Peptides against a protein of PDB entry 3VA4. Designs and how they scored, part 65

Target 1, 107 residues: chain A of PDB entry 3VA4
Amino acid sequence: EPIGQLRLFSGTHGPERDFPLYLGKNVVGRSPDCSVALPFPSISKQHAVIEISAWNKAPILQDCGSLNGTQIVKPPRVLPPGVSHRLRDQELILFADFPCQYHRLDV

## One batch from the design tools (peptide; made by RFdiffusion4, then SolubleMPNN)

Design b2_p15_3_s2 (from b2_p15_3, 4 letters changed)
Fold by OpenDDE base, seed 4:
Structure b2_p15_3_s2 (fold): chain B 107 residues (1-107), chain A 15 residues (1-15)
Amino acid sequence: as target 1 above (107 residues)
Amino acid sequence: SAREEALARALEEAA
């Protein structure tokens, strides 16, 4: 069962979408086989990864050397490639220019 | 821009 959720806010690209997050690596990217598939040209094929461990349900976000970057909105921070960022509940994230929000599920 | 508007909505959600 999913441990978290990543919400893609609605925009010019279309309506809001919710992606379940599971234990292990949840890859964010343009490739259709990604756990969080964002089929937009500004998103790298493998853009970022959200990893959730069994002993710590707080996800770790890492940019995978994406072309257009990964950013935390508040407080604002550009994530260097490969540097771990622990996601807080309700964290707002920009993958390229796409606003998303992480939500920890009550499981 | 569309990006700025989307970001504004996200920030509103965070408030």
Scores: peptide ipSAE 0.145, ipTM 0.748, DockQ to the pose 0.632
Fold by OpenDDE base, seed 5:
Structure b2_p15_3_s2 (fold): chain B 107 residues (1-107), chain A 15 residues (1-15)
Amino acid sequence: as target 1 above (107 residues)
Amino acid sequence: SAREEALARALEEAA
């Protein structure tokens, strides 16, 4: 059962997509075997990771040394590679130029 | 730009 959700907003790339997030590591990347597969050339094969250690703890987002970066929208922040960022509910994230939103699911 | 448009849309939807 998913603990959270990552929403990829609609855009020129296509329609909105929702990705379930589970306990453990949820890899965001261009590779099709990623938990959050974003098949776009500007996304690194393994771009970032959202790690959820427990249902009652905030997920941790880390950029994995991506080419085009990972950023938090509010407040604006570029995430240095490997630095842990605690995700807040409704957090807006840019993977490269693709806007996404994390939200916690009621479990 | 495409980035700005996407971000604006995301912010609007999240507001």
Scores: peptide ipSAE 0.139, ipTM 0.746, DockQ to the pose 0.820
Fold by OpenDDE base, seed 3:
Structure b2_p15_3_s2 (fold): chain B 107 residues (1-107), chain A 15 residues (1-15)
Amino acid sequence: as target 1 above (107 residues)
Amino acid sequence: SAREEALARALEEAA
């Protein structure tokens, strides 16, 4: 069962979409086989990864050397490729120009 | 810009 969720906010692409996150590696990318598939040209085929080691531990976000980058909104931070960032509950993330929000599920 | 507009909407929806 999912232990986290990534919310893609509504925009010109369409309405809000919610993606379940599971234990292990959840790949964010344009490729349709990604756990979090964002089918947009500005998103790299394998853009980033959210790794969840346990339900009671903060997920780790890493940019995978994406073309248009991964950023944390508050406080502002550009994530260097391959550098681990521990996600906080309700964290706002930009994958390229697409705002998302991570939240932990109560399981 | 598109990025700024998207961010503004996201911040509003998250509030």
Scores: peptide ipSAE 0.140, ipTM 0.745, DockQ to the pose 0.927
Fold by OpenDDE base, seed 2:
Structure b2_p15_3_s2 (fold): chain B 107 residues (1-107), chain A 15 residues (1-15)
Amino acid sequence: as target 1 above (107 residues)
Amino acid sequence: SAREEALARALEEAA
């Protein structure tokens, strides 16, 4: 059962997509075997990782040295590679130019 | 640009 969810907003790339997040490391990237597979050229093969250690703890987001970066929207912040960012519920994230939103599931 | 449009969509959701 998923602990959280990452929503990819609709855009020119296509419709909205929702990705379940589980305990452990959820890799965001262009590679098809990623937990959050974003098959777009501007996304690195392994772009970022969302690590969830427990259902009642905030997930940790880290950029994996992606080419086009990972950013928090509000307040604006560029995430340096490898630096841990504690995700807040409803956090808005840009992976390259793709807007996403994390939300915790009440399970 | 694509980046500007993406940001606009995200900001709309945040509002």
Scores: peptide ipSAE 0.147, ipTM 0.735, DockQ to the pose 0.573

Design b2_p15_3_s3 (from b2_p15_3, 7 letters changed)
Fold by OpenDDE base, seed 5:
Structure b2_p15_3_s3 (fold): chain B 107 residues (1-107), chain A 15 residues (1-15)
Amino acid sequence: as target 1 above (107 residues)
Amino acid sequence: SARDAALAAALAQAA
């Protein structure tokens, strides 16, 4: 069923968590109704979005004008609001100060 | 992995 996965690494907030990603828009944010709900003060209610248009296409990540930003780790890049970034498998992402990793699922 | 998390955290503090 899920096409991808977003892993939130362990930290001061608690243990590691894995979130399934599906076709369409997967919203990352503090709001509990987000696909990837990160209930932390430094995360915006609607922080970013991972859009998957097809199972065989790379997902698109966009920051939604978050307060504390979205960054790609390697190579280092700050994502301006609304700018599309094509995610690579195993991509390391920072939502505010929270390190995450995207992983494509082979189903 | 722990290495990946550490790398991401290091970048976060440098930003």
Scores: peptide ipSAE 0.110, ipTM 0.741, DockQ to the pose 0.105
Fold by OpenDDE base, seed 3:
Structure b2_p15_3_s3 (fold): chain B 107 residues (1-107), chain A 15 residues (1-15)
Amino acid sequence: as target 1 above (107 residues)
Amino acid sequence: SARDAALAAALAQAA
């Protein structure tokens, strides 16, 4: 069962999409093998990783040295590569210029 | 929400 969800908001790229997040490492990237596959040129093949260690712990987001970066929206924060960021429920994230939202699932 | 998406998009454009 998924522990969380990453929502990619709708945009010029297409409709909204929801990606389930599981225990372990959920890679965000352009590569089709990624847990969160964002097939867009501005997204790095291995852009970022969301690691979930337990259902009752906040996930950790790390940028993987992406070309166009990973940012938190509120409050605004650029994530340096490899630095752990603890995700809050409903956190708004920019992968390059793609707005996303993390949501903890209660199942 | 639509508001959140709009906000995030606006910030992305300004970056």
Scores: peptide ipSAE 0.107, ipTM 0.739, DockQ to the pose 0.106
Fold by OpenDDE base, seed 2:
Structure b2_p15_3_s3 (fold): chain B 107 residues (1-107), chain A 15 residues (1-15)
Amino acid sequence: as target 1 above (107 residues)
Amino acid sequence: SARDAALAAALAQAA
């Protein structure tokens, strides 16, 4: 069962989409085999990774050397490639120019 | 929320 969720907010690309997150590595990217598949030109094939080590631990987000970057919104922060960022519940994230939100599920 | 989405989108536009 999923223990987290990544929401892609609605925009010019289309409606809102919710992606389940599981234990282990959840890859965010343009490639269709990514756990969080964002099929948009500005998203790198393998853009970022959300790693969840345990159901009761905060996930770690890392940019994978993406072309257009990964950013935290509040407070604003550009994530250097490969540097771990511990996600807070309700964290707002930009993958390239696509706004997303991480949500911890109560399981 | 819609507000959060708008904020994130606005920041992306400004980048």
Scores: peptide ipSAE 0.108, ipTM 0.738, DockQ to the pose 0.105
Fold by OpenDDE base, seed 1:
Structure b2_p15_3_s3 (fold): chain B 107 residues (1-107), chain A 15 residues (1-15)
Amino acid sequence: as target 1 above (107 residues)
Amino acid sequence: SARDAALAAALAQAA
């Protein structure tokens, strides 16, 4: 069962979409093989990864050296490639120009 | 929330 959820807010691309997040690596990217598939030109094939471990329910977000970057909204910061960022519940994230929100599920 | 979405979108567009 999913441990978390990544919400892609609605925009010019279309309606809101929710992606379940599971234990292990959840890859965010343009490639259709990604757990969080964002099929948009500005998203790298493998853009970022959200990893959830068995011993720690809080996910770790890492940018994978994406072309257009990964940013945290509050407090604002650009995530350097490969640097671990511990996601907080309700965290607002920008993958390129796409606003998303992480939500921890009550499971 | 709608506020969060608006904020995130605005920041994205300004980047």
Scores: peptide ipSAE 0.104, ipTM 0.736, DockQ to the pose 0.106

Design b2_p15_3_s4 (from b2_p15_3, 6 letters changed)
Fold by OpenDDE base, seed 2:
Structure b2_p15_3_s4 (fold): chain B 107 residues (1-107), chain A 15 residues (1-15)
Amino acid sequence: as target 1 above (107 residues)
Amino acid sequence: SALEEALAAALEQAA
């Protein structure tokens, strides 16, 4: 079923968590209704979106005008709101100050 | 920056 995975690394917030990613829009945010629910004050209710259009196509990440931003770690890049970023496998992402990693699943 | 590279390396090691 899931085509990808978003890992939230362990930290002061607690242990590592893995979130499945599916075809369509996977919303990242503080709201419990989000596909990737990050229940932390520094995360916007609807922070970002990872859109997967096909199992063999790279996902698109967009910041949704979050308060504390979305960044790619390597190479470093702050994502302007609404601008598409094509995710590479093993991409390291910061949602606010929370480190995450995208992983493509072999299905 | 050095900080960003160190962060990336640390995260990769944790993966």
Scores: peptide ipSAE 0.079, ipTM 0.695, DockQ to the pose 0.300
Fold by OpenDDE base, seed 5:
Structure b2_p15_3_s4 (fold): chain B 107 residues (1-107), chain A 15 residues (1-15)
Amino acid sequence: as target 1 above (107 residues)
Amino acid sequence: SALEEALAAALEQAA
């Protein structure tokens, strides 16, 4: 069962998409093999990773050295590659220029 | 940043 969700907001690229997040590493990237597959040219093949180590712990977001970066929207923060960011519920994230939101599921 | 704040507000409203 998923314990988190990453929402890709709708935009010129298409409609909203919700990606379930599970225990372990949830890779965000352009590669179709990624848990969160964002098939857009500005997204790196392996762009970032959301790691969930336990159901009662906040997920960790890390940029994987992406070309166009990973940012937290509020408060604004550019994530240096490999630096852990503990996600808060309802956190707004930019992968390149694609706005997303993390949501903790009540399970 | 005002831009990020506006973006956040817009996204929150859409969510």
Scores: peptide ipSAE 0.096, ipTM 0.711, DockQ to the pose 0.295
Fold by OpenDDE base, seed 3:
Order: sequence, then structure tokens, then C-alpha cells
Structure b2_p15_3_s4 (fold): chain B 107 residues (1-107), chain A 15 residues (1-15)
Amino acid sequence: as target 1 above (107 residues)
Amino acid sequence: SALEEALAAALEQAA
């Protein structure tokens, strides 16, 4: 049972995709074995990580030194590599230029 | 920025 969800919004790349998030480290990246596999050239093989410690705790997002960066949309913030950002429910995130949204699931 | 606000608004509407 997933604890969270990362939604990749629809765009030029194709339709919306929803990725389940589980306890532990959920890697976001271009590599196909990532928890959140975003197979796009502008996404680093290991781009970022969403770590969930418990169902009732906000996940931690960290950029992994990606080439094209990770940003919070509102309020705007570029995440320096390795700096922890606590995700709020419904948080809007840019991985490179791909807009995503984190959603906490009721479990 | 204005661009980021516009993006946020658009994404919020789409969500």
C-alpha cells in the first residue's frame, strides 16, 4: 500500500502518470529502475530522492546533484544538492522542466 | 517570479 503519490502532469511528453511512493527512499530519475522513472533526456539518471520515514510524517525531498535541477514552484525555491526540503501535501515540484505534484494518501 | 506564479496557477487549475 503506497503512502504517497507523485503525479507527473500531462505535457508534450504524453499523458499524466501517477507514481506510488512507499516507505524509504523513492528515487526520481531517468534510470528505469527508479521508483519514479522519468525517461526523459533532461532528467538525470538519479535526479532526486523522496524519503518517507512514516505515513504521518512529511516526506523529505533532496536533489541528488542533478544537471537541470529540482525546484519548488510556490513559493519558488531552487533546491541545492543534498539540502532537505520537507514536502507539503499538494506540493508542486519541477524536476528539470517537468511539473509534478506530491500527494499524501490516506492510509 | 511572474512565470512561476503563472505556472503554479495553471498547475493548480489542472490538479
Scores: peptide ipSAE 0.087, ipTM 0.705, DockQ to the pose 0.281
Fold by OpenDDE base, seed 4:
Structure b2_p15_3_s4 (fold): chain B 107 residues (1-107), chain A 15 residues (1-15)
Amino acid sequence: as target 1 above (107 residues)
Amino acid sequence: SALEEALAAALEQAA
């Protein structure tokens, strides 16, 4: 069962999409094999990873050395590659220039 | 929209 959700806001690319997040590694990237598949040119094949452990359900977001970066919207922060960022519920994230929002599910 | 609100908030934080 999903522990969280990542919402991709609607935009020029199309309508809003919600991606379930599970325990373990949830890879965000352009590759169709990614848990959060964002099939857009500006997204790296393996752009970032959202890891959720059984010990701490608060997800850890890490940029994987993406070309166009991963940013936290508020407060604004560019995530250095490989640096762990603990996601807060409702946190807004930019993968490249695609706005997303993390939502913690009550399970 | 939620996106616009988020972006607005981001700008406030960055200022």
Scores: peptide ipSAE 0.078, ipTM 0.701, DockQ to the pose 0.111

Design b2_p15_4_s1 (from b2_p15_4, 7 letters changed)
Fold by OpenDDE base, seed 4:
Structure b2_p15_4_s1 (fold): chain B 107 residues (1-107), chain A 15 residues (1-15)
Amino acid sequence: as target 1 above (107 residues)
Amino acid sequence: SAAAQALLAEILAAL
């Protein structure tokens, strides 16, 4: 069952989409086999990873050396590749210029 | 909506 959710807000690309997040590694990227598949040219094939462990259900976000980067909105922070960032509930994230929001599910 | 505007404002302020 999903532990969290990543929401891609609506924009010029199309409507809002919600992606379930599970225990383990949830890859964000342009490749169709990613858990969070964002089929947009500015997204790297494997852009970032959201990892959720059994011992700590708060996700860890890492940029995977993406071309156009991963940012936290508040407080503003550009994530260096491979550096762990613990996601807070309702945190706003930019993958390239695509705004997303993490939501923790009560499970 | 107000919520959408607030979201946009936060994003724009961060960029």
Scores: peptide ipSAE 0.121, ipTM 0.711, DockQ to the pose 0.114
Fold by OpenDDE base, seed 5:
Structure b2_p15_4_s1 (fold): chain B 107 residues (1-107), chain A 15 residues (1-15)
Amino acid sequence: as target 1 above (107 residues)
Amino acid sequence: SAAAQALLAEILAAL
């Protein structure tokens, strides 16, 4: 059962997409094997990872040394590679130029 | 990018 959700907002690339997040590592990247597959050239094959260690703990977001970066919107923050960021519910994230939002599911 | 930031501003305003 999914513990969280990552929403990719609609844009020139297409409509909004929702990706379920599960316990463990949820890789964000261009590779089709990623849990959150973003098949866009500006996204690195393995761009970032959202790790959920327990249902009652905030997920950890880490950039994986992506080419075009990972940023938190509010408050603004560029994530250096490998630095852990604890996701808040409704957190807005930029993977390269793609706006996303993390949502904790009440399960 | 500036375009992405503008979009984000709109998203934030709608929340």
Scores: peptide ipSAE 0.105, ipTM 0.701, DockQ to the pose 0.882
Fold by OpenDDE base, seed 2:
Parts: C-alpha cells; sequence; structure tokens
Structure b2_p15_4_s1 (fold): chain B 107 residues (1-107), chain A 15 residues (1-15)
C-alpha cells in the first residue's frame, strides 16, 4: 500500500493528479515507466527520485541531473543534482515549472 | 477550493 502521495496541481497541462508513493525508489520523470510519470517536454526522462526507506521516516528527494531542475518552494531552494533533501509533510516542490506537493499518508 | 487557491498563491509568490 502507498506510504505517501505526490500531488501535481492543476494548470495549463490539465487537472490535478495524485500519484501514490511506495517503499523504495519512486522515480519522477517524463518516461512512462516512472512511478510519477509527468509526460511534459520540460521534464527530463528521469528527472528526480523520491526514496522512502521506511513507513515512519521522511522521504529523501534527489534531482537526477535534470535539464530544468528541481526546487523547494518554502523556503526557496534549488536542489543540486544528487544532493539529498529530506521531505517534510506538505512540502511544495517544483519539477521544472510544474508545482507539486508531497503528502504523508496516515495508514 | 480556498485551500487550493492559497497553495497556488504561495507557489506563485515564490516564482
Amino acid sequence: as target 1 above (107 residues)
Amino acid sequence: SAAAQALLAEILAAL
């Protein structure tokens, strides 16, 4: 069962979408094989990864050397490739210019 | 919703 959720907010691309996150590595990218598939030209094929090592631990977000980057919104931070960022519940993230939000599920 | 609008406003303010 999913441990977390990544919400893609509604925008010019279409309506809001929710992606379940599981234990292990959840790849964010344009490729259809990604756990979080964002089929948009500005998203890299393998853009970032959200790794969840345990149900009671905060996920780790890493940019995978994406073309258009990964950013934390509050407080603002550009994530250098490969540098671990511990996600907080309700954290707002930009993959390229697509706004998303991480949500921990209470299961 | 109001909550969604507030979140979007926060994102836009950070851009």
Scores: peptide ipSAE 0.122, ipTM 0.721, DockQ to the pose 0.109
Fold by OpenDDE base, seed 3:
Structure b2_p15_4_s1 (fold): chain B 107 residues (1-107), chain A 15 residues (1-15)
Amino acid sequence: as target 1 above (107 residues)
Amino acid sequence: SAAAQALLAEILAAL
């Protein structure tokens, strides 16, 4: 059962997509092997990671040295590579220019 | 949806 969800909002790339997030490391990237596969040129093969250590703990988001960066929307924050950011429920994230939202599931 | 549009507007405003 997934612990969280990452929603990719609809846009020019296509419709909305929801990706389940599980305990452990959920890699966000262009590679099809990623837990959150975003097959877009501006996304790095391994762009970022969302690590969930427990169902009752906030996930940790880290940029993996991506080319086009990872940002938090509110309040605005550019994430330096490898620096841990604790995700809040409903947090809005930009992977490159792709808007996403983290949602904590009731598990 | 209306909710999605509102969220996108907020995202754009924060850029």
Scores: peptide ipSAE 0.118, ipTM 0.717, DockQ to the pose 0.116

Design b2_p15_4_s2 (from b2_p15_4, 7 letters changed)
Fold by OpenDDE base, seed 3:
Structure b2_p15_4_s2 (fold): chain B 107 residues (1-107), chain A 15 residues (1-15)
Amino acid sequence: as target 1 above (107 residues)
Amino acid sequence: SAAAQQLLAEILAAL
């Protein structure tokens, strides 16, 4: 069962979508084989990674050198490539122009 | 984009 969830908010691309997150590396990217597949031109094939080491630890988000970047919304922060960012529950993330939210599941 | 910024503003306002 999933340990976390990444929600892609609804927008011009379509309705809201929820992606389950599991232990290990959850790749965010345009490629269809990504754990979080965002099939949009502005998303890099391998855009970012959310790594979950344990159910009781905050996930680590890293940008993978994406073209259009990864940002934390509040407080605002642009993530340099390869730099670990510890995700907070309910954290709002921009992958390029796409707003998402990380949610820790109570399991 | 302007559309993305507007959506973000709406999301933030709902939080």
Scores: peptide ipSAE 0.085, ipTM 0.695, DockQ to the pose 0.956
Fold by OpenDDE base, seed 2:
Structure b2_p15_4_s2 (fold): chain B 107 residues (1-107), chain A 15 residues (1-15)
Amino acid sequence: as target 1 above (107 residues)
Amino acid sequence: SAAAQQLLAEILAAL
């Protein structure tokens, strides 16, 4: 049972996609074995990680030393590699130039 | 990029 969801907004790459997020580490990256697989050349093979320790706790997002970075939209913030960011519900995120949104599922 | 940031701003404004 997924605890959260990461939405990739529609764009030049194609239609909107939703990725389920589970307890533990959800890797965001270009590699097909990532939990959130974004098969685009500007995304690093292992770009970032969303770690969910419990269903009632905010997930932690960390950039994994990606080439093109990870950014939070509001308030604007570039995430340094390895620095923990607690995700808020409805958080808007840029992985490289790809706009995404995290939301908590009501389970 | 500026284009991606603009898109995000538009998305945010529509929420």
Scores: peptide ipSAE 0.105, ipTM 0.708, DockQ to the pose 0.828
Fold by OpenDDE base, seed 5:
Formats: structure tokens, sequence, C-alpha cells
Structure b2_p15_4_s2 (fold): chain B 107 residues (1-107), chain A 15 residues (1-15)
């Protein structure tokens, strides 16, 4: 059962896509092995990780030393590699230049 | 929609 969701908004790359997030580590990256596979050249093979320790706790987002970075949109913040960021529900995230949104699911 | 436009504006401002 997914605990959360990461939405990739529609854009030049194509239509919107939703990725389920589960307990544990959800890797975001270009590699097809990633939980959130974003097959775009500007995305690092292993770009970032969203770790969910419990259904009632906020997920932790970390950039994995990506080439083009990870940013929080509101308020704007560049995430230094390896620094934990507690995700808020409905938080808007940029992986490189790809806009995404984290959504906590009602479980 | 207005909501969609606002979201887009916020995203674009962060780029």
Amino acid sequence: as target 1 above (107 residues)
Amino acid sequence: SAAAQQLLAEILAAL
C-alpha cells in the first residue's frame, strides 16, 4: 500500500505521471531501477531519495549529489547534497528543471 | 484555471 505519491507535472517531456511512494527509501533518478524513474538526461542516475519511516511521519528528502540539483519551490530553497529536508504535504519540488509535487495519501 | 496559473508561476519563479 503506497503511503505517498510523487506527481511529475505535464510539460515538454509529456503528460503528467504519478509515482507511488512506499515505506523505506524511494530513489528518484534517471535509472529505470529507481522507484521514481525520470528518464531524462538532466536527471542524475540516482538523483535524490525520499525516505518514509512511518505512515504518520513526514518523509525526508535528500539530494544525492545530483548534477542539476534538487530545489524546494515554496519557499525557494536549494537542497545541499545529503542534507535532510522534511517534506510537507503538497510540497513542490524541482528535480533539475522538472516540477513535481509530493502528496501524502490517506491510508 | 487561475489555480493552475498560480502554480505555474510559482514553479517558473524558482527556475
Scores: peptide ipSAE 0.110, ipTM 0.697, DockQ to the pose 0.108
Fold by OpenDDE base, seed 4:
Structure b2_p15_4_s2 (fold): chain B 107 residues (1-107), chain A 15 residues (1-15)
Amino acid sequence: as target 1 above (107 residues)
Amino acid sequence: SAAAQQLLAEILAAL
């Protein structure tokens, strides 16, 4: 069962999408086999990873050396590649120019 | 981009 959710906000690309997040590594990227598949040119094939561990329910986000970056919105922070960022519930994230929101599921 | 940042600002204001 999903432990969290990543929402891609609606935009010029199309409607809002919700992606379930599971225990382990949830890869965010343009490649179709990514857990969070964002099929947009500005998204790297493997852009970032959201990892949820059994010992820590709070996920960690890492940029994977993406071309156009990964940013936290509040407070603003550009994530250096490979640096772990612990996601807070309702945290707003930019993958390249695409705004997303992490939601912790209470299950 | 500036457009994305403006959208995020609007999202933040709505939260």
Scores: peptide ipSAE 0.096, ipTM 0.700, DockQ to the pose 0.875

Design b2_p15_4_s3 (from b2_p15_4, 6 letters changed)
Fold by OpenDDE base, seed 1:
Structure b2_p15_4_s3 (fold): chain B 107 residues (1-107), chain A 15 residues (1-15)
Amino acid sequence: as target 1 above (107 residues)
Amino acid sequence: SPAAQELLQQILASL
């Protein structure tokens, strides 16, 4: 069962989509085999990773050296590649210019 | 949710 959820807000690309997040590495990227597949040109094939451990269900977000970057919206922060960012519940994230929100599930 | 999205837009507009 999923431990978290990543919501892609609706936009010019289409309607809102929800992606389940599981234990381990949840890769965010344009490649269709990514856990969070964002099939948009401005998203890198392997853009970022959301890692959830069994020890701590709070996810760690890392940019994977993406072309157009990964940002936290509030407070504003550009994530340097490979630097761990612990996600808070309801955290707002920009992958390139695509707004997303992390949601912790009660499991 | 609509509320979350609206909040996001407000935040983005303030940046």
Scores: peptide ipSAE 0.119, ipTM 0.734, DockQ to the pose 0.116
Fold by OpenDDE base, seed 3:
Structure b2_p15_4_s3 (fold): chain B 107 residues (1-107), chain A 15 residues (1-15)
Amino acid sequence: as target 1 above (107 residues)
Amino acid sequence: SPAAQELLQQILASL
């Protein structure tokens, strides 16, 4: 079962979408085979990765050298490629210009 | 979630 969730907020691209996150590496990218598939031109084919090592540990977000970057909204931070960022519950993330939110699932 | 998106917009507007 999913350990977390990544929510893509609604926008010009369409309605809100929720992506389940599982143990291991959850790739965020434009490629359809990504765990979090964001089929938008400004998203790199393999844009970022959310790695979850255990249900009781904070996920690690890394940008994969994306063209348009990965940012944390609050506090503002541009993530350098390959640098680990520990996600907090309810963390707001920008993949390129697309706002998302990480949510930890309890059950 | 409308509430969540409203909050997000408020945050983004302040950046």
Scores: peptide ipSAE 0.115, ipTM 0.733, DockQ to the pose 0.117
Fold by OpenDDE base, seed 2:
Structure b2_p15_4_s3 (fold): chain B 107 residues (1-107), chain A 15 residues (1-15)
Amino acid sequence: as target 1 above (107 residues)
Amino acid sequence: SPAAQELLQQILASL
């Protein structure tokens, strides 16, 4: 059972997609074996990681030294590589220029 | 969600 969800909003790339997030490391990247597989050229093979240590703790987002970066939308913040960012529920995130939203699931 | 997407677009446009 997923603990969280990452939503990729619809855009020129295609329709909206929802990715389940589980305990442990959920890798965001272009590689097809990533938990959150974003098969787009501007996304690094291993772009970022969302780590969930417990169901009742905020996930940690880290950029993995991606080429085109990871940003928080509100308030605006560029995430330096390897620096932990504690995700808030409903947080809006840009992986490169792809807008996403983290959602904590009540399970 | 159209509502969430619209909100996101508004935020992005204001940056």
Scores: peptide ipSAE 0.117, ipTM 0.735, DockQ to the pose 0.118
Fold by OpenDDE base, seed 4:
Structure b2_p15_4_s3 (fold): chain B 107 residues (1-107), chain A 15 residues (1-15)
Amino acid sequence: as target 1 above (107 residues)
Amino acid sequence: SPAAQELLQQILASL
């Protein structure tokens, strides 16, 4: 059962998409086998990871050394590769230029 | 991109 959701907002790439997030590692990337598959050239094959542990349902976001980076929107912050960022509910994230939002599900 | 930034501002304004 999904614990969270990552929403990709609509844009020139197409309509809004919602990705379920589960316990463990949810990889964000261009590769089709990623949990959050973003098939866009500006997204790295393995761009970032959202990890949700069993003892803490608040996800940890890490950039995986992506080419075009991962950013938190408010307050604005560029995430250095491998540095843990604890996601807050409704957090707005940029993977490259793609705006997304994390939503904690009521489970 | 400027377009993405404008979208983000709109999203933030709606929160």
Scores: peptide ipSAE 0.103, ipTM 0.717, DockQ to the pose 0.890

